# Ledger of designs, part 198: peptides against a protein of PDB entry 1MQS

Target 1, 223 residues: chain A of PDB entry 1MQS
Amino acid sequence: ILKMLFLNKDLNNNDNITTITDDIFNQQEIIWKVLILDIKSTATISSVLRVNDLLKAGITVHSLIKQDRSPLPDVPAIYFVSPTKENIDIIVNDLKSDKYSEFYINFTSSLPRNLLEDLAQQVSITGKSDKIKQVYDQYLDFIVTEPELFSLEISNAYLTLNDPKTTEEEITGLCANIADGLFNTVLTINSIPIIRAAKGGPAEIIAEKLGTKLRDFVINTNS

## One batch from the design tools (peptide; made by RFdiffusion4, then SolubleMPNN)

Design b2_p29_3_s3 (from b2_p29_3, 18 letters changed)
Fold by OpenDDE base, seed 2:
Structure b2_p29_3_s3 (fold): chain B 223 residues (1-223), chain A 29 residues (1-29)
Amino acid sequence: as target 1 above (223 residues)
Amino acid sequence: SKKEESEKIQKALNKRNEETFKYFKELTK
């Protein structure tokens, strides 16, 4: 998310959000930009960032994508919205109308190929493809409740994992679901954790599954 | 090492994003 707000600039992820924003604020001139959200992404952003963080990140104004927005043709825009046909059409319309100077598009989840192609086709027709500076997708399969805290919202996960009556198969299945959620979290925040887990329990199973998923991802992306 | 693995994965993530955008740009020509 922070990378997104700073237009994919490399950030030192070892520091907390406040430290990062402070460092950037102090070291570099702030590039003011507009942040365009939808309902889902608004909830995400609000749970991860404080108002002051947005300001320090150079967010001049933020608005919902479906709201009427004033043109700011000299200001770059960051879109962080769901990958829907509706949102794509709005983005393209904003492009056509020269609503902003540059467009950094970040989808909150995986963008299907058909929608990507649709977006590209519409953008090509406008003749303004040069204004599109980014098209990324993420995997928001989690809820951020607090800064750097994520919830997978898996019902009764703890109880199930600690119930002695739970079968090995059930545990394995649940662990797989948890690993999937964590994997999506990793992809979304673009931050790879050092995986640590207690041995001999569900945590180890989850860690192993997550590790495998990450390794497989590397293999698939490098092929 | 775990650090090296993390770096590899991070590179893969970056590559994925870059490739996605590259593909988009190609489609918009």
Scores: peptide ipSAE 0.431, ipTM 0.846, DockQ to the pose 0.547
Fold by OpenDDE base, seed 5:
Structure b2_p29_3_s3 (fold): chain B 223 residues (1-223), chain A 29 residues (1-29)
Amino acid sequence: as target 1 above (223 residues)
Amino acid sequence: SKKEESEKIQKALNKRNEETFKYFKELTK
C-alpha cells in the first residue's frame, strides 16, 4: 500500500510506516496527489493507515470513485478500487474529462483479461493513453484491522496465489504460511482482530486456517 | 529465509505488474 501511495517507488521494507513516511518527507519533495477509493478499499486503507500517514504520503484528498469530484487537472490521481466494469467506466470518464493530470490505477484484486482489454480499448479511443502511468493488480481481498498484521506482506503473497501457474498445493502451502504469520502476530500484539475475507479465494482459506489456530490456542490456554 | 522468500515474492509481483502494464500499453497502441 505504501509503495502504491509513493507511485511504486522502492521503499525500505525494514522500517515501520512512520519511519518510512518521515524519511521520505524529509528527503524528497512530496508529490501531492488525489486518492480515489471505493467502499472496499476505504475499509482496507482505514485498517492499515492513519490519516496522518496519508498526509505524509502526499495524499491531499481522498474520495470515493462514485462521488462527484471536482477536476484537478494539474494533480496526479491514484485509483485503488475493485476491478469492476463500473469502476473502469468511471476511470475512463475521468480520463475523458481531463479530471487529473496522471492516472495511477491499482486494482484491489486480480483484473480479468476481458476487463483489462475493455479498459485498454476505451482508453485507446480517448487518445489520452499517455496519461495512464500505471495499471497494477494488488490482491487485497483480506481486511486486517491491525497494521502490524499487514506488515507481514500478505498482499504480496496473494498475488502469487492468483498466478494461473501456481498449483493448488502451492496455494495451500502459502496460505498456511500466511496463517502462521498472522497467528504469531496476533499473539505478539495480544489482540484478536476481526477477520474479514472474500469468499472463494485464498483469503477465505487463510481466514479459516487462522480461525482454527486461534480457537485451538484459546482452548489449550484455558485448559 | 523469510526475508529471501519475501524478496522473491516481491520480485515476482513487480514482474507481473510490469507485464500487465506492458500488455495494456500494447493494446492502446
Scores: peptide ipSAE 0.437, ipTM 0.854, DockQ to the pose 0.362
Fold by OpenDDE base, seed 1:
Structure b2_p29_3_s3 (fold): chain B 223 residues (1-223), chain A 29 residues (1-29)
Amino acid sequence: as target 1 above (223 residues)
Amino acid sequence: SKKEESEKIQKALNKRNEETFKYFKELTK
């Protein structure tokens, strides 16, 4: 996410968000940008970044993609939105209208080939392809929550995890099953998430298991 | 290490994105 906000610049990932933003702010001139979000990405951004972080990253304003937005033809825009036909059409329309100076497009999940080609075709027709500086797939912040337990249709998962009579072995087993389900879901959406979970509970266990599975998968598939 | 794994993941993702964008640019020529 931070890399996205800094127009895909290489960042030192060894520090926390605040340290990274402070270092960049102190070392480099901040490029002011507009951040365009949708409902899903808004939730993600809000869960990961503070308002101050956005400001330090050079985000002057953020808006929803479906909202009426004022033209800022001298300002680059970062799109962080779902890979949908609707969003693609809006982006292309924004391009046609010269709404921004540059377009950094980041989809929240994997962009299907058909949509990528559609985007490219539409952009080509505009004659303004030079303004498209980025078309990347980003990953969502993946929050392990109680509702997610239900979404996997694991019977009584919530009750089992919160029952004081449940053994550690049972909890561990259930967490493994949940992690497996989440892993399959992640693979289905073809997006590697940033995994976040509350510390000190089953969510942390699930997050660790899921993280391991995802890391192993990525390493093995890229070997 | 976790750090090494993270770096590998990021590298893989970056490569994928670069390829995607390259393909996009080719389609827009």
Scores: peptide ipSAE 0.422, ipTM 0.842, DockQ to the pose 0.506
Fold by OpenDDE base, seed 4:
Structure b2_p29_3_s3 (fold): chain B 223 residues (1-223), chain A 29 residues (1-29)
Amino acid sequence: as target 1 above (223 residues)
Amino acid sequence: SKKEESEKIQKALNKRNEETFKYFKELTK
C-alpha cells in the first residue's frame, strides 16, 4: 500500500509505516495525490493506515470511485479499486475527461485478462494512454507491523460459524470467502503471514485454504 | 524460512505487476 501511495517508488521495507512516512514527509518533497477507492478498498486502507498516514504519504483527498469528484487536472491520481467492468469504465471516463494529470491504477485483486484487454482497448481509443502510468493488480508493498488486527467485514461470519444450524456447505463457503479476503490482504500488504489457527474448527480450514492460495500464487507467478 | 518465503512472494508480486503493465502497454499501441 505504501509503495502504491508513493507512486511505486522504492521504499525501505525495513522500517515501520510511521518511520517511512515520517522520513519521506520530512526529507522529501511531497507529491500531492488523489486516492480513489471503492467500498472494498476503503476497508482495506482503513485497516492498515490512519488518516495521518495518508496525509504523510501525500494523499490530499480520498474519494469513492462512484462519488462525484471534482476535476483536478494538475494532480496525479491513484486508483485502488476492485477489478470490475464498472470501475474500469469509470476510470476510462475519468481519463477522457482529463480529471487528473496522471493515472496510477491498482486493482485490489487479480485483473482478469478480458478486463485488462477491455481497459486497454478503451484507453487506446481515448488517445490518452500516456497518462496511464501504472496498471497493476494485487500490487501493494506494505509492511505490516505486528500484531495487526483487522476485520474483513464479512457479515455475520461469527454467527454463521458458531450457529449449530449452519450446514457444512455454508461453513465451507464462508471459510473460502474469508480465505480469499485474507489472501488479498496478504498480497496487498506484501508480507508473508504467520498463520495461526485453532485446530478442529473453521479457523483451521481457513488457514489451510489461505496457505494453499499463497503457495499456488507463488508457483503460478514464478513459473 | 519465513524470509525466503516472503522473498518469493515479493518476487511473484513484482513479476505479476510488471507483466500486467507491460501487456497493457502493448495493447494500447
Scores: peptide ipSAE 0.428, ipTM 0.847, DockQ to the pose 0.609; fails the geometry check

Design b2_p29_3_s4 (from b2_p29_3, 17 letters changed)
Fold by OpenDDE base, seed 5:
Structure b2_p29_3_s4 (fold): chain B 223 residues (1-223), chain A 29 residues (1-29)
Amino acid sequence: as target 1 above (223 residues)
Amino acid sequence: KEKEESEKIKKALEKKNEETFKYFKELTK
C-alpha cells in the first residue's frame, strides 16, 4: 500500500510505516496526488493507514470512484479499486475527460485477462495511453480492522501469493509466514483484530492460520 | 531467512507488475 502511495518507489520494508513516511518526507519533495478508492479499498486503507500517513504520502484528497470528482488536470491520480467492468469504465471516462495528469491504476485483486484487454482496448481508442503510468493488481484480498496489523512486507507477500507462477508449496509456506507475522503483530499490540478474507484464495488460508494461532494462544494463556 | 523470503516475494511481485504493465502497453499500441 505504501509503495502504491509513493508511485512504486523503493521503500525499506524493514521499517514501520511512520519511519518510512518520515524518511521519504524528509528526503524528497512531496508529490501531491489524488487517491481514488471504492468501498472495499476504503476499508483496507483505513485499516492500515492514518490520516496523517496519507498526508505524509502526499495524498491531498481521497474520493470514492463513483462520486462526482472535480477535474484536477495537473495532479496525478492513484486508483486503488476492485477489478470490475464498472470501475474500468469509470477510469476510462476519467481518462477521456482529462480529469487528471497521470493515472496510476492499482486493482485490489487479480484482474482477469478479459478485463485487462477491455481496459487496454478502451484506452487505445482514447489515444491517451501515455497518461497511464501503472496497471497493477492483486494487492490485498483481505483486510484487518486494526491498522497496526498490516505491514508493507505482509502486503507484498500476499500479492506474490496470487502469482500463477508460484507453486502450491511456495504459497502454503508464504501464507504460513504471513500468518506468523500477523500473529506476532497482534501479540505486540495486545489486540485481537477482526480479519476479513476473500474466500477461495490465499487470503482465506492466511486468515484461517492466523485464527487458529490466536485461538491456541488464548487457550494456552487462560490455562 | 525471513528477510530473504520477503525480498524474493518483493522481487516476484515487482516482476509480475512490470510484466502486466508491459503487456498492457503492448495492447494499447
Scores: peptide ipSAE 0.423, ipTM 0.839, DockQ to the pose 0.358
Fold by OpenDDE base, seed 2:
Order: sequence, then C-alpha cells, then structure tokens
Structure b2_p29_3_s4 (fold): chain B 223 residues (1-223), chain A 29 residues (1-29)
Amino acid sequence: as target 1 above (223 residues)
Amino acid sequence: KEKEESEKIKKALEKKNEETFKYFKELTK
C-alpha cells in the first residue's frame, strides 16, 4: 500500500510507516497526488493508515470514485478500487474529461483478462493512453504490529502458481510451504498479523492458509 | 531466511504487475 502511494517507489520495509514517510518527506520533494477509493478500499486504507500518513505520502485529497470530484488536470491521481466494469467506466470517463494529469490505477484484487482488455480498448479510443502510468492488481500486506506493515512479493512462487502446467496439488503444496514460512516469521516476532491479500490469485490462497495456521495455533496455545 | 522469502514474494508480485501493465500498453497501441 505504501509503495502504491509513492508511485511504486522502493521503500525500506524495515521501518514503520511514520519513519518511512518522514524519511521520504525529508529527502525528496513530495509529489502531491489525489487518492481515489471505493467503499472496500476505504476500509482497507483506514485499517492501515492514518490521515497524517496520507498527508506525509503526498495525498492532498482523497475521494470516493462514485462521488463528484473536481478536475485537477495538473495533479496525478492514484486509483485504488475494486476491479469492476463500473469502476473501469468511471476511470475512462475521468480520462476523457482530463480530470487528472496522470493515472496510476491499482485494483484491490485480480483484474480478469476480459476487464483488462475492456479497459485497454476504451482507453485506446480516447487517444490518451499515455496518461495511464500504471495498472496493477497484485498486493499482499501483513500488518503484524502497528504501525509496522510488511509487504510480501512472490517471484518464483508466482511463476509456478501461474504456470498452466502446474497441477492443483503442486499449487496447493507451494502455497502451503509459503504459508509455513510466513507462519514461522509470525511466531518469531510473537505477533498475530492482520492479513490483506488480493483476491483471485496466489496471494489470497497464501493468506487463507496462513490464517488457518494462525487460528489453529491460537486454539492450541489457549487450550 | 524469513526476510529472504518475503523479498522473493515481493519481487514476484512486482513482476506480475509489470507484466499486466505491459500487456495493457500493448493493447492500447
């Protein structure tokens, strides 16, 4: 989530949110941005970030995607919204109207291929595809201790999980192994995390497995 | 070891996102 707010800039994951935002604020010129959310993503953001954190990240204004928003043609926008046809149409309309200078689109869960193609087709018709700077839909965040946030990325595991030749059993096994590793990390720091994962992908599977392991552990330790 | 695993997972997600955006850009050309 923090990477999203900083336009996919590399961040030091070892620091808490306040330290990260303070370091960036002190080291570099802040790029002011608009954050566009929906109901689901608002809940996600509010569980992780404070208003002051958003400000330190350069978010001057945040609004719901379905609300009337004033045009800010010289300001870049970050969208963090559900992957729906409705939201895609709204984004395209915002693009058509030159509502913002740049569009960084982040979907809260996996974007189906048909919707991605629909978005691309509509954007192509506008002739303003150059304003689209990002289209992402893969996120996995673990909040172990407030304000500490851990973002997990899967490279080799992801390739294996998305290989059409990989069997369901292999996928399940790999996800279990990843979940075991994460579980051990959680035990090492002696904290139970809040898990946030993109839906429809390996991140969700891992999150579910991790959640199950944590629940089982808690039951066994309280007994 | 745990940090290494976390980094691997992070890189994989980043790669997937980059591929998605690349595909999007190709479709808009």
Scores: peptide ipSAE 0.521, ipTM 0.891, DockQ to the pose 0.376; fails the geometry check
Fold by OpenDDE base, seed 4:
Structure b2_p29_3_s4 (fold): chain B 223 residues (1-223), chain A 29 residues (1-29)
Amino acid sequence: as target 1 above (223 residues)
Amino acid sequence: KEKEESEKIKKALEKKNEETFKYFKELTK
């Protein structure tokens, strides 16, 4: 995710998201960007990154793809959205309208060939293909560690999971959703974002679930 | 072993993404 937020520039593989963002913030001029999300990717981003992390990554504003967004023609945009015809059409419309200066498109899962071709065709018609700087699908950078070593940094938004008013069922459900989101869109800077999960809390549950999913994925991809 | 497998997957995915973008660019020409 951080790599995506930094336009896939080589990031120093520091183990901590905060350390990475701090180092980049201190060492490099921040390129301000717009982050375009959908409902699914919002859940993923929220599970991994804090608002402060987004700011440190140079995200000036984040919006839903279906929301009316003001043109920022001098600002590059990062799309992190589901690979759907609807989202493709919106991206193309944004391109046609010169809504942003550059377009970095990242799909949350595999983009079917037919949709890729459709996107390419529509972009070709606009004559603005030069503004498309990236089209990636299912950009998963994860390091499989021992499940017990998975630490999930759950954003403060999910610290509400530690709200004593939250039912165990709600916690479990949210943890499952977070794990699914993380699994579907593991954008790591050359390493699984060290998700520190506090022991005995929702973070641990999420970590275990994510670890299982990652292990299963590795097994399935190697078979 | 797990780290090695993870790195293999990472490399494979990176390659896939590069190929996807290359293919996209070819289609827009």
Scores: peptide ipSAE 0.426, ipTM 0.839, DockQ to the pose 0.453
Fold by OpenDDE base, seed 1:
Structure b2_p29_3_s4 (fold): chain B 223 residues (1-223), chain A 29 residues (1-29)
Amino acid sequence: as target 1 above (223 residues)
Amino acid sequence: KEKEESEKIKKALEKKNEETFKYFKELTK
């Protein structure tokens, strides 16, 4: 998400959001941008970023794609929206009307080939393909923030994992469920974590399973 | 080790995105 907000510029992802944004703000001029969202992506953004983070990233204004938006022909736009025919048509209409100076398009999930081709065809017809600077789908990014604790609402997970009567099969099954939940969370918020776990316990098992799922996902998605 | 794995995932995703955009640009010519 951070790379998206900074137009896919190289960033030091080892620092937290505040450090990154402060460094950029202090070291170079901020490029002001418009952020265009839909309902789904609004929830995603809100889950990982604060309003102040958007401002520090140079987002002058953010709005819903279906809302009436004033033209800002000298300002680049970042689209972060669902891969739908409706959204594609709106983007193309915005392009036709020269609503923004540049278009950085990021879809919240995989864009089917037929829709990609449709987008390309419509853009080609406009003669303004040079304004399209990015077309990415399932753009997963690393976000480094202060540690947070959250629950997957798995009943009695701690008790089960620490009960000496619990079998290895039960532990393995529970760990798999936890890993699935974490995996789904990662995909939902479109943010890849750096996984840290205590060694020698269930947490390590969960971490390994999650890592495997993420690697498999990348391999399958790139196929 | 975990950091290395994360970097591999990141690189793979970046490559995918670049390829997608490249394909798009070819279609718009």
Scores: peptide ipSAE 0.422, ipTM 0.837, DockQ to the pose 0.476

Design b2_p29_4_s1 (from b2_p29_4, 16 letters changed)
Fold by OpenDDE base, seed 4:
Structure b2_p29_4_s1 (fold): chain B 223 residues (1-223), chain A 29 residues (1-29)
Amino acid sequence: as target 1 above (223 residues)
Amino acid sequence: TLTFEVAGQKIVLEGGTPFSNPIKKLELK
């Protein structure tokens, strides 16, 4: 996240956010930026960073992508949003309207190829591709509640999984979504963990799905 | 060790191996 806020520049591997922000704040001129979020990414950012941290990172304003935002044509913008068609369209519209000076696009998870192609196509039509400085998949589709404790905060997951009226298909679908989220999280830590889950519940299903995804990933990466 | 809370249940991710290495076997408790 900090790397993203500093336009994906290499940061010193310090574990302390405050130290990193202080060091950068003291060493370099702060480039003021606008941070564009969606509901999910807002939760993610809020769980990891304080408002003061954002300020130290040069974030002068943060807004929701769906909100009406005032043009700041001389200010670079960091988008940290879900990889959806809707968000892509909004970003492209912002580009068309010269809403900001530069666009640093960071998706919270992997952008599907079809959406990437769509983004590329729309941007090409605008003739303003030069304003798009970066496009990244951050794989930060999670919330940090405590050190080393993470939550995907899937809406109504608890209720759905514990509702006796929930169909097996619904459970399977939800578990798959959760596993996808966990998979993305694992990618951020750049390691393959040992997965432990309680038996007999949705956690087991999720763990199995996650394991499969990780195995498939390793196979595909090594091939 | 990473702990995930999912729908009121915990999934624990322990240790880590580089992606280039084979994935360790799932341990279900």
Scores: peptide ipSAE 0.080, ipTM 0.553, DockQ to the pose 0.254
Fold by OpenDDE base, seed 2:
Structure b2_p29_4_s1 (fold): chain B 223 residues (1-223), chain A 29 residues (1-29)
Amino acid sequence: as target 1 above (223 residues)
Amino acid sequence: TLTFEVAGQKIVLEGGTPFSNPIKKLELK
């Protein structure tokens, strides 16, 4: 995962994630990137990384592939998503719209040849194949051990939420994004949990949003 | 039980009611 976040460059083989990120941080200039995830990959990332890990890896923002995302044409993007036709189409659409400066595509599992050919064909049609820098299959086994601590914060979430200059709208948006991440994680565990959060802080807001999302999901799936 | 760190705080997910139509479940060890 860390290797992917560093554009699949060779990393030192250390056991501690923090040590790895610190070593890399001290050795080279950070390239700021956007990380694009889906439900499965969100769980994977959350199981092993903290916000600080993402920041040290140069991830300035991470979001869901199906989420409405603002264009950042000067920022490279790392996609870490399931190898599906839907995700390929979204990536190609992002390419067409010049959503990002460069595209580093990592699939969470093996990409079938037919889908690879489809991706190649669609990219070719756009005339922007030069922006596709990498296409990787990532073979990751993520197994959760209970109890497990996860992090689904977007980059700089703590700083943003604690910055007095941050607007209410920005806070709301950020909390919604975090709730989306948590929602995806809940879906992966295939159960609706009881949500516990401290009162009076951002955790409460996020928990409430998560609860709403879960309720809406249940209603929609049962209809 | 799952714990999430959010902006320096924790959100804890306890228990669980199974979905009527399961999508995918994480493998737990």
Scores: peptide ipSAE 0.080, ipTM 0.532, DockQ to the pose 0.286
Fold by OpenDDE base, seed 3:
Structure b2_p29_4_s1 (fold): chain B 223 residues (1-223), chain A 29 residues (1-29)
Amino acid sequence: as target 1 above (223 residues)
Amino acid sequence: TLTFEVAGQKIVLEGGTPFSNPIKKLELK
């Protein structure tokens, strides 16, 4: 939750909320943000954070997604809401109306593929995809811009990757599929990226596979 | 730059070189 409030920047997980907020406050200028919640996420936030914590995190205003909200076109917004068609439509409407400067979308649970596709489609139509800075759910975290964000189409894969019952073989297979998706994304970007991944997990596997695919591609295209 | 998280771990695709150029080194952090 704190990570979300700080736009999903890396935080020291060993620190308590106060220490984290203090450290960030001391190191970086506070970015004021709007926090948009639903009924469920409100309960979640309230259980973990105090009002003062929100303020320290730079949350200037928090409101329910279904409530009428005043436009703050110069203020970034953090959405922390359930992955529903209704919420997606509201977010897109907010985007269309330029209600906020930037949109950081965090779904409280897994976003199903169909809803992701719906979001992507609607956002693409608006022509304002650049304002969507992040899309996260419990299993999938994106910091991407269109069209690359929606080319991954790997929501279901992440469910499996995060399931402790999933076997290593299954993980490897899924990682390969994810790498394929990322490869396609890279092709869309038309550049060979620097790939960074954490060690010791699926991310490393994906990164390695992606690297291999890219190398093979370069070799084949130069030959 | 594209970033995504897999099982709590991040993968970051940072801006690189065109396809005509050599591939950038994989960095594992």
Scores: peptide ipSAE 0.068, ipTM 0.599, DockQ to the pose 0.248
Fold by OpenDDE base, seed 5:
Structure b2_p29_4_s1 (fold): chain B 223 residues (1-223), chain A 29 residues (1-29)
Amino acid sequence: as target 1 above (223 residues)
Amino acid sequence: TLTFEVAGQKIVLEGGTPFSNPIKKLELK
């Protein structure tokens, strides 16, 4: 998250947030920028950073992507939003209207190839591709509720998994979605963990799916 | 160690082996 706020520059991850922000603040001139969020990413940011941290990172204003936002044509913008067609269309519209000086786009999870192609095509049509400075997948599909405790906000997950009317297909689909979220989290922390889960329930299914995803990833990355 | 709460259940991620940073800049064509 801090890397994103500093335009994805390399940071010393061995220090706490305060030390990192202080060091960067003292080493270089602060670039003031706008942070564009959605509901999901707002929760993520709020769980990790304080308002003062955002300020020290040069975030002067933050807004929701679906809100009406005033143009700031001389100010760079950081987008941190879900990888959806809707958000892509809004970003492209902001580009067309010259709403900001530069666009640093960060998606909260992996951007599908079809959406990447759509983004590229739309940006190409505008003739303003030079304003798109970065496009990243941040893999931050989680909320930190307390130190070392994370939550995946899956809508009605508890209700769905405990409803006797829920089909096996629905359960499998939900577990897959949860595993995807955990997978993204693991990629964010840059470590392959040992996975432990309670036996005999959804947690076991999720853990198995996650394990498979991680093994496949490691194999593909090392090949 | 990281603990996840999902649908009222806990999943714990312990230890780990470092791997290459998967976050990379995507290029638009």
Scores: peptide ipSAE 0.077, ipTM 0.582, DockQ to the pose 0.626

